# Ledger of designs, part 14: peptides against a protein of PDB entry 8YR4

Target 1, 309 residues: chain A of PDB entry 8YR4
Amino acid sequence: PRGSPALQLVVLICLGLMGLERALNVLVPIFYRNIVNLLTEKAPWNSLAWTVTSYVFLKFLQGGGTGSTGFVSNLRTFLWIRVQQFTSRRVELLIFSHLHELSLRWHLGRRTGEVLRIADRGTSSVTGLLSYLVFNVIPTLADIIIGIIYFSMFFNAWFGLIVFLCMSLYLTLTIVVTEWRTKFRRAMNTQENATRARAVDSLLNFETVKYYNAESYEVERYREAIIKYQGLEWKSSASLVLLNQTQNLVIGLGLLAGSLLCAYFVTEQKLQVGDYVLFGTYIIQLYMPLNWFGTYYRMIQTNFIDMEN

## One batch from the design tools (peptide; made by RFdiffusion4, then SolubleMPNN)

Design b1_p9_2_s4 (from b1_p9_2, 7 letters changed)
Fold by OpenDDE base, seed 5:
Structure b1_p9_2_s4 (fold): chain B 309 residues (1-309), chain A 9 residues (1-9)
Amino acid sequence: as target 1 above (309 residues)
Amino acid sequence: MTEFYDFPL
């Protein structure tokens, strides 16, 4: 944000908090490994209690699964509200200024409610795109790269290769299946708009419908439009289940291959029991934000199309 | 209803 040093400082703090989230994503599995090793070694209570307390504190900072945001993420989100409001207001004012620079002929040819809807879509698309890129896509890609590096350095090159192949296949299939399902979503949205337009047209012509006693006919015509919509909705929803199942299969195969390899290295005394637990917990942790990646890709694609129109 | 399908279940 040009013009406010306070908001520039808030952006720098948010970037620092994003770096801290990446560090927590590595540290939490490491501390969990250390607890398992200390329990296996029958270590003194004081060492175990300190490591458990440190793990729980790091886990509080990181957060949990899909329903629990961590303290660091919540603090980042809270600080970002002011930056988002400043950015939104700036985009809205630029769009509004540009609309006033347009010719009187352009304004006379358009409905004011359509112009306002274009402005609101343009603002939402720009601010949404920026937020999804900076806070979801870039961090998820960074966590994958950090995971590949970590497993390659501290376990073996084979673990880094399994994570690389699993995540590359996951991302590729997520993109391909998301592009394929976009056809069903477009067809569903077109039929939703047609069904809504039919309901609006029937209600605008209410006097004519009453004059001809055609209420039962209009209800049956609306029922047919709903059944046609639900047939397209089912295809859209079923394609989402297929995406999620494909993603689950890829992660399941990666987890199987890496868990078998890790178990083998533990039997060979090259790795500890805690390293097996670290591998499983770290892979599951990488999977959690990736489940949303297909959604983010679709939102980004929609926002680009809405910016071109 | 379309907005709810944007989130993975």
Scores: peptide ipSAE 0.019, ipTM 0.644, DockQ to the pose 0.432
Fold by OpenDDE base, seed 4:
Structure b1_p9_2_s4 (fold): chain B 309 residues (1-309), chain A 9 residues (1-9)
Amino acid sequence: as target 1 above (309 residues)
Amino acid sequence: MTEFYDFPL
């Protein structure tokens, strides 16, 4: 933000908090490994209690990954409200100023309410796109890269390769299936709007419907529109279940391959029991934000289309 | 229209 040093400092703090979230995503599995190793070694209560307390504190800072945001993510989101409001207001004022610079001939040829609705969509799309890229997409890609590096350095190159192949396959299938399902969702939304428009038209023409005793006819036409909507809704929902099942299959195969390899290395005394628990915990943490990646990809596409119109 | 975000279940 040009012109407010206070908001520039808030952006720098938010970027620092994003770096801290990435560090917590690595540290939480490591502290959980250390608890399992200390329990296996029958370590003294004081060292165990300190490590457990530190783990719970780090887990409070991190949160649950998806659905339960941690303290750091909530603090970042809270600080970002002021930056978002400043950015939105600045874009709205720039669009409004630009609309006043346009010729009288342009204003006479357009409905003012349609122009304002396009401006509001464009502003929301720009601010939404920037927020999703910075806070969801870039962090998720960074966590994958950090995970591949971590497993390649501390376990073996084979673990880094398994994570790389699983994440690459997961992302590719998520994009392809999300693009394929977008046609069913667009058809559903179009039919929802048509069904709503038919109900509004029938109710606005209430006197005419009563005059012709056409109530049963209008109810049957509305029933047909609902059945057509439900047929498209079923295709949209079934395509979502297929996406989730495809994602779960890739996760399950990656977790199976990596868990069998980790168990084998533990039997060969090359890894500890805590490293098996670390692998499973860390992989689950990487997959939590990836479940939302199809939603983020679609929201990014919608926001780009809304910026071009 | 509130696009119902498909929350992954």
Scores: peptide ipSAE 0.020, ipTM 0.635, DockQ to the pose 0.452
Fold by OpenDDE base, seed 3:
Structure b1_p9_2_s4 (fold): chain B 309 residues (1-309), chain A 9 residues (1-9)
Amino acid sequence: as target 1 above (309 residues)
Amino acid sequence: MTEFYDFPL
């Protein structure tokens, strides 16, 4: 944001909070490891209670499992609202200015509602693209890289290799299957719009339909359009299930290979019992944002296409 | 239409 030092400071604070989230993603599994080791060693209650309290505090900052956002991510999101509103308004004003620079011939060929829809699509595409890249994609890729480095340095190069191969295969399959399924989704959306258009056309021509007693015929045509839509919806949904199952299989194989290797190193007294729990916890923690990666990839792809049109 | 972003199930 050129022109507001206050918004520049908010962006810097948000970037600092993003760095803190990455640090928490490493620290939380480490503190959980330490709890398991202290429990295994039958350590004094005071040391255990301090480590548990510290873990719960770090977990509050990070956020819990499925559906709970952490304090740091909520604070970042809250601070970002002002930056997003400033950016949105700037893009809206640029698009609105550009629309006024367009030729009278362009405006005479367009309905005002179509022009507004182009403006809203353009603003939403640019602001959405920036938000998804900065807050979802880049952080998830950073967490993977940090995870590979962490496992390679503190466990063994074999753990770093397993995580690297698992995550590389996961990302590649996610992209390939998402690109493949995009065809089914586009066909579904096109047929949905056609089915809705038929319903709107029938209802706009209600007087004519009544005049000819053609209600049964229009209902049958609408049923046929719905059946055709549902056939495409099924293909779209089945392709999503296939994506999720493929992702789950890759993570399951990576978790199996790494867990067996970790268990072996624990039996050889090269790792502690807490290291096994750390590995499993960290892989599951990396998996949660990765499940959304196909959705983020598709959102980015749609937003690029919507910005070019 | 806001494409319902498929929630990962």
Scores: peptide ipSAE 0.023, ipTM 0.662, DockQ to the pose 0.465
Fold by OpenDDE base, seed 2:
Structure b1_p9_2_s4 (fold): chain B 309 residues (1-309), chain A 9 residues (1-9)
Amino acid sequence: as target 1 above (309 residues)
Amino acid sequence: MTEFYDFPL
């Protein structure tokens, strides 16, 4: 934000908090590993209690996953409200100023309500896109890269390769299946609108329908439109289940391969029991934000289309 | 149009 040093500082703090979230994503599994090792070694209670307390504190800062935002994420979101409001207001005022610069002929040729609806969609699409890119997509990609580096350096190159292949396959299949399912979603939405339009038209012409005793005919036509909608809805929903199942299969195979390899290295005394637990917990932790990646990809695609129109 | 974003179940 140009012109407000205070909001620039808030943006820098938010970026710092994003960096802290990435650090927490690495530290939480490490502290959990250390707890498992200390338990295995029958370590003194004081060392165990300190490590557990530190883990729980780090876990409070991080949060529990997709349903429970951590303290750091909540603090970032809270600070970002002022930046979002400033950005939204600036975009709205720019659009509104530009609308006033347009010719009288343009204003006379358009419905004011349609213009305002286009302006509002444009503002929401820009601000939404920026928020999803900065706070969800970029951080998730960073966490994957950090995970690959971490496993390559601290375990073995084979673990880094498993994570790389798993995450690359996951992202690729998520994009491909999301693009494929978008056809079913568009068809469903088109049929929903057509079904709604038919109901509105029948109700607007209520007097005519009554005059011809055509109520049974209009109800049957509406039933047919609903059945056609439900057939498309089923395809849309089934394609979502297929996406989720495909994602689950990729993560399951990655977990299987990496867990077997980790178990083997533990039997060879090259890794500790805690490292097995770290691998499993870290992969599950990488999976949680990735589950939303298909949704973010779709939102980004919709917002780009809405900005071009 | 409220595009119901399919939340992953």
Scores: peptide ipSAE 0.020, ipTM 0.633, DockQ to the pose 0.413

Design b1_p9_3_s1 (from b1_p9_3, 3 letters changed)
Fold by OpenDDE base, seed 5:
Structure b1_p9_3_s1 (fold): chain B 309 residues (1-309), chain A 9 residues (1-9)
Amino acid sequence: as target 1 above (309 residues)
Amino acid sequence: SESLLEFLS
């Protein structure tokens, strides 16, 4: 992005955040090891509680690793939206300008094949995703229920309550925020179709555009349509980052409450060190598939609406 | 993680 020093600064910040993610990937396992050692040595509660709280805070910043939505990753993704939009707009304008240099016969012959390919790719993707979603959503919900039952029966009833409240809040917020996001996505898709239609109309009128030397005017109208699209795309993408961060916060609070309670019961010799490891591992394992639950819910909902029509 | 599917869609 040579023309905007602000976007260059954002790129540098994003690179710095990527470096921080790498540091967190090393620190989180170290703090986790330290907790296990402190539990094994029967260290004083104050030192243990501070180390657990610090671990959960670092884990909140990191997320679950590659493909998970930690705070740092969400912040990077949020900042990157404007850089992506700038790059996309520049590429689209270059392509559009180059298309106006090509012959009308080239445009007429490619439209039918490209529209068909987008439709076929869309349909195949939806069908493949539906099957994937059903086979991932149902097991994930089963694992949550099994987890609540397991922690309620084999741990203290407080653990089952924490997992129940955490997962219920997570699922409820995921649905509510996903429904709230659907309006931004529909507006984005409508504006994308309108932007494409303008490009189509300009290219169908290619002879008229050439006759009046109006190429610069059509490029400017296309730029305005892209800017309007990117305003809606930003809302869609920013709302996704908000969803992911809300999910990360809910899991982080559940992990904090449960990990502190588990550490306390280990200090009272009611639970073993292995039980602390089990709880933390199980919650993190549940979190990884749940990060996709909003996407899954949306795609299932869209496919059900498309099947009812 | 929806970001990857929205980035690919």
Scores: peptide ipSAE 0.024, ipTM 0.656, DockQ to the pose 0.018; fails the geometry check
Fold by OpenDDE base, seed 4:
Structure b1_p9_3_s1 (fold): chain B 309 residues (1-309), chain A 9 residues (1-9)
Amino acid sequence: as target 1 above (309 residues)
Amino acid sequence: SESLLEFLS
């Protein structure tokens, strides 16, 4: 944003907060490991209490569950609102100026309400795309890379390989199944719009329908349109379940393989009990944002298509 | 997961 040094500073602060989130994603599992090890060793209460207090503070900063509810993430989201509004307004003004430069023939062929709806979709698509790329996709990929490096350096190369194979397979299957699913979603949305248009046209022609006593015929046509919509909706929903189940299976297999390997190394006294807990916690922590990756990929793909139109 | 985002958007 070249126009305001204040917004440039906010962007830099948001990037710094994103870096802090990546650091927290490594530190929180490490501190949890240390608690488990200190409990196993029956360490002095003072050391344990300090480590637990530090863990809880770091966990408050990171957040729990979907990873987006932490103090740092909330602060980043709050600061980004002004940047998003500035970007949205700038894109909206660029689209509006471009619409005024378009030929009179283009405007005469389109209803003003359709043009405004295209402009609103265009602004929403650009701002949404930027937000999903910067705050969801890139951080998740960074956390995967950091995880591979961390496990390769502090555990064994085998753990880094398991994480790499699991996440690579997960991402590949997510992309492939999401692209396949996008066809069903587009067909569903097209049929929804067609069904809605038929209902509107029938209601606008209500007097004519009543004059010809054609109410039963219009109801049957609407029923056929609903049945066709529901057939496409079922394919869309079933494809989503298949995606989620495939993702769950890949993560489950990765978690199983890595957890068994951790347990084995703990039995050989090469790793501590806390290291087993760290691995499981870190894999689950990587999985939480990845569960939304298909949604992010679809939104990115939709937003690119909406920008090309 | 996607249904929750469609409900919040």
Scores: peptide ipSAE 0.016, ipTM 0.559, DockQ to the pose 0.016
Fold by OpenDDE base, seed 3:
Structure b1_p9_3_s1 (fold): chain B 309 residues (1-309), chain A 9 residues (1-9)
Amino acid sequence: as target 1 above (309 residues)
Amino acid sequence: SESLLEFLS
């Protein structure tokens, strides 16, 4: 935001809070590991109680992974409201200024209400896109990279490789399946609009339909349009289930491979029981945001296509 | 899962 040093400071604070969220995503599993190890070793109550209290405090700051309602995320979201409002207002003013620069002929050819609706959709699309990129996509990618580095340094290169392969395969399949399903969604939306347009046209011509006693014919045409829509809706929904199952299988295989390897190293006394719990907790924590990655990718792709038109 | 975001969008 050029022109407001206060908003620039808020952006820097929000970026700092995002960095803190990334640190919490590493620390929470570590403290949970430490609790499990202290419980296994039958450590003194004072050490255990301090570690548990610290873990709960860190977990309160972190929250519950997907769209985390943690204190840090809530504080970030609260501070970001002013930045979002500034960005929205700036986009709205740019669109509004551009609309006033357009020829009278362009304005006479379009209803003012339609132009405003396009402007509002454009503004919402840009602000939504920015929010998804900054708060969901970038942090998720950062957490994956941090995870790969962490497992490579503190466990073994094999764990880093498993996480890398699992997450790379997950992201690739998410993109490919999302692109594949986008055709079904577009076909569904096109048929929905056509079905709605047919219903509106039939209702606007109600007097003519009644004059010709064509009510049964219009109902049957509408029924055929609904059946065609539902056939496309089913393909869209079934493709979503396929995406979710594909994602679940990839994460399941990664969790299985890494958990078996970790269990093996615990049996060889190279790792502690807490390290097994850490791996499982950390992978599940990485998975939670990734459940929405296909939606974010689709929204990003749609919003870019809608901005080019 | 994407279904919940599709319901919220």
Scores: peptide ipSAE 0.020, ipTM 0.658, DockQ to the pose 0.016
Fold by OpenDDE base, seed 2:
Structure b1_p9_3_s1 (fold): chain B 309 residues (1-309), chain A 9 residues (1-9)
Amino acid sequence: as target 1 above (309 residues)
Amino acid sequence: SESLLEFLS
């Protein structure tokens, strides 16, 4: 970003965080291997508990397999919002200024194409929603129930309880935070539409703007509308990062509790080393589709709102 | 996850 040293520093920090994510992607498997080795060697509980806790902490930083929802990724995403907004605003203002340099004949011809693009977004949203409900939400809920039953039957009732509490808390917080976030998204969409309407109105009045040499005034008015939009976009995007981080924390706590309990039962020879590997793998597998559950629930709510309009 | 879907939509 040319002209803001602060944003340049944020870009460098984001690049550093991307490097840290790559380091975590290597370290997490190493620590997991170390846990398996310590369990195989029947190492003292204290050494095992420290290694498990360190693994879970690193896994919390990395996130659930894809790294997209880890603390480091969330922090990067949060910091990147301002860089994205700066870049978007600059591109939008360049496009808008260039549109005001175009001939009147070009502006008179374009009325029909924009209305079609709004209609296509509404229909695609509904069809996508039903597909996400049927193919992602229902299977994910089924996998959670199967997981609770499996861990309750084959491990101990305590594992089933941990998974139940973790998933119930995850789902509840996902719903509550998503409903809270929907307010910011509605406000963002309303301001986006208002900003677009102002741009269209300015471009429809192109002759008048050119006649009065008001191009700079209309560009400044559009900039103010973009800044107002970006203030709401930031709230929407920051609320998403908060959702993802809350989800990551809940899964991290569930993984910590279950992994420590599993490791303890392996030390007591009630479970095998393979059972520890199974538990960790299964919880991570449950976490992957759940990261999208907030997206699906929001998509549900958005598409319901977009259908009511 | 949602930001990627919002970026792709």
Scores: peptide ipSAE 0.014, ipTM 0.575, DockQ to the pose 0.018

Design b1_p9_3_s2 (from b1_p9_3, 6 letters changed)
Fold by OpenDDE base, seed 4:
Structure b1_p9_3_s2 (fold): chain B 309 residues (1-309), chain A 9 residues (1-9)
Amino acid sequence: as target 1 above (309 residues)
Amino acid sequence: SSELLKFLT
């Protein structure tokens, strides 16, 4: 945002808050580990109470991951509203100015209401894409990298390798299955629009339909269009379930392998009980954003498609 | 829509 130093400062603050969220994602599991270790060692109440209070405060700042927004995430989202509004308005004005520069022949060949609807979709798609990339995709990738580094340094290289393999497999399968699914979603949306257009055309021609007593025929044509739509909807929904189950299986196998390895190292007294809890907590925190990654990737693809249309 | 964007880019 070159035109407002205040909005540039807000962007810098939002980037700082994103960095703080990454730090909290590491610190919260560490403090939880420390609580478990202090409880195991029967540490004095004053040390335990301070660590628990600090943990709860950090957890309030972090939130519950992607399912519950923490204070820092809410503050970031609040501050970003003004930046998003500025960006949206700037894109909308650029589109509108460009539409006025287009030839009269282009305008005469298009319905004004369709052009405006395309412009609104384009504006929402650009602003949505930027928000998903900056606030969901990049942070998730950063958390994965931080996780691999953290487990490699504080546990063993084997834990870092398990996390790396599981995350790489998860991301690869998510991309491949989402790209495959996008074909079904495009076909569904095209058939939905065609079904809606037929219903509108039938209702606009209501007098003609009444004159010919063709009501039963129009209803049957609409039924056939709905059945075709539902067949595509089923494929789209079934492909989403398949994606979710594949993701859940990869997560489950990764969690199983890592938790068994961690439990083994705890039995060998190389790790503490708190380290097992840290591993499980941190892995779950990494997977929470990843469950939404397929949704974000799909939204990104939709926004790109809506920006290609 | 793709034509509009080819003109908008």
Scores: peptide ipSAE 0.006, ipTM 0.428, DockQ to the pose 0.009; fails the geometry check
Fold by OpenDDE base, seed 2:
Structure b1_p9_3_s2 (fold): chain B 309 residues (1-309), chain A 9 residues (1-9)
Amino acid sequence: as target 1 above (309 residues)
Amino acid sequence: SSELLKFLT
């Protein structure tokens, strides 16, 4: 944000808080591992109580798995409100200035309500795209990379490879299936708009429909349009279930492979029981933000298309 | 796109 050193400082603080969230995402599973190991070793109560208290404090800072409810995430979101308002206002003023530079012929040919709707969509699309990229996509990719590095260094190269293959396959299938689903969603939305348009046209021509006693015919046409819509809605909803099930299967296979390998190394006394719990906890923690990745990817694509228009 | 990048800095 050029012109406000205070807002530049807030951006730097928000970036620092994002770095702290990444550190918490590694530390929370480590402290949970340490609790399990201390419980297994029957460690003294003072050491256990300190580790549990530290874990709960770190978990309060991180939040409940989704990251959206943690103290650090809430503080970041609160501080970012002023930056978002500044960015939104600046984009809105640029669009408004550009609208005033347009020819009188362009303004006379368009309804003022349509122009404002284009401006509002443009502003919302830009601010939405930036927020999703900076706060959801980039952090999720960073957490995956940090996870691969952590497991490769502290466990074995095989664990890093399992996480890499699992997350790469998950992301690839999420993109491919989301792009495939976008066709069904577009077809559904087009049919919904056509069904609504037919209902509006029938109601606007109510006098004509009544004059010809065509009420039963218009109801039957509306029923046919609803049945056609429901056929497309079913395809859209079934494709969402297929996406979720595919994602669940990939995570399930990665969790199975890694958990079996962890269990094997624990039986060989190369890893502790806490390391098995750490792996499972960390994989589930990586999965939680990834579950929304397909939604974020679709919103990014929609916002990008809405900016090109 | 180039002005949007100048907006982020």
Scores: peptide ipSAE 0.017, ipTM 0.484, DockQ to the pose 0.016
Fold by OpenDDE base, seed 1:
Structure b1_p9_3_s2 (fold): chain B 309 residues (1-309), chain A 9 residues (1-9)
Amino acid sequence: as target 1 above (309 residues)
Amino acid sequence: SSELLKFLT
């Protein structure tokens, strides 16, 4: 944000809070590990109570891992409101100035309400894209990288490899299946628009339809268009279920492989019982934002298409 | 796309 040093400071604070969220994502599982180890060792109550209290406090700061419910995330979102408003207003003014630079012939060929709706879509697409990239996609990728590094350094390299393979497969399948689904969604939307257009044309010609007693014929044509739409809608919805199930299977297999390996290392006394709990907790924590990754990827793709128009 | 990225920095 060029021109407001106050907003630049708020951006720096928000980036610092994002860094703090990444640190909390590592610390919360570590403290949970330490609780399990202290319970296993029958440690004195004072040490256990302090560690539990510290864990609950860190968990309050972190929240539920979806990035929406933690104190730090809420504080970041609150501070970002002013930056978002500044960015939105700047984009709106740029679009509006560009619309005034366009030829009179361009304006005469379009309804003013359509032009305003295009401007609003453009602004929402830019601000939405930025918010999804900065607050959802980049942090999720950072947490995966931090996780791979952490498990590779503090566990055996095999744990880092399992997380890498699981997350790489998950992301790749999410992209590929989402692109495949986008074809069905485009076909569905095109058929929806065609079905609506036929209904509008039939209703605009209602006098002619009434004069020829063609009401039954128009209803049957509309029924056929609905059946064709529902066939495409079913494919779109079924493809979403398939995506979710594929994602669940990949995470389940990664969790199984890593949990079995961790349990084996605990039986060999190379790891503690708390390390098993840390691994499971950390993988589940990585899964929570990834469940929405397919939605974010789709929204990013839609917003890019809406910006090119 | 490249100019929009320059405007956001």
Scores: peptide ipSAE 0.018, ipTM 0.490, DockQ to the pose 0.016
Fold by OpenDDE base, seed 3:
Structure b1_p9_3_s2 (fold): chain B 309 residues (1-309), chain A 9 residues (1-9)
Amino acid sequence: as target 1 above (309 residues)
Amino acid sequence: SSELLKFLT
């Protein structure tokens, strides 16, 4: 934001809070490990109570990941409102200025309400894209990298490799299956618009349809259009189930491989019981934002296509 | 896309 040093400071604070969220994502599993180890060792109540209190406080700051907002994420979201408003206003003013630079012939050929709707969609697409990139995609990738580094340094290179392979396969399959399913979604949306256009045309020509007693014919044509739509809707929905199941299988296999390896190292007394709990907790924590990654990737791709038009 | 990236920086 080249116009306000105050907004630049807010962006820097938001980036700092995002860094704090990444640190919390590492610390929360570590403190949970420490609780499990202290419970296993029958440690004194004072040490246990302090560690539990610290864990609960860190968990309050972190939140529950995707679906529960922690204090830090709420504070970030609150501070970001001003940045979003500035960005939205700037995009709206640019679109509005560009619309005023367009020829009178362009304006006479288009309904003003349609132009405003395109402008609002454009602004929403840009602000949405920015929000998804900055708050979902980049943090998720950062958490994966931090996770790989953490497991490689504090466990063994094999754990870092399992996380790397699991997350790389997950991301790759998510992208590939999302691109594949985008064809079905585009076909569905095109058929939905065509079905709606036929219904509107039939209703606008109601007098003509009634004059020719063609009501049964128009109903049957509409039925055929609905059946064709539902066939595409089914493909779109079935492709989403396939995506979710593929994602679940990849995470399940990664969790299985890593959990078995961790359990083996605990039996060999190379790791503690708490380290097993840490691994499982951390992998599930990495999975929570990734579950939505296919949705974010699709929204990003849609917003880019909508901006090229 | 390139101009929008330049506009966000």
Scores: peptide ipSAE 0.017, ipTM 0.485, DockQ to the pose 0.015

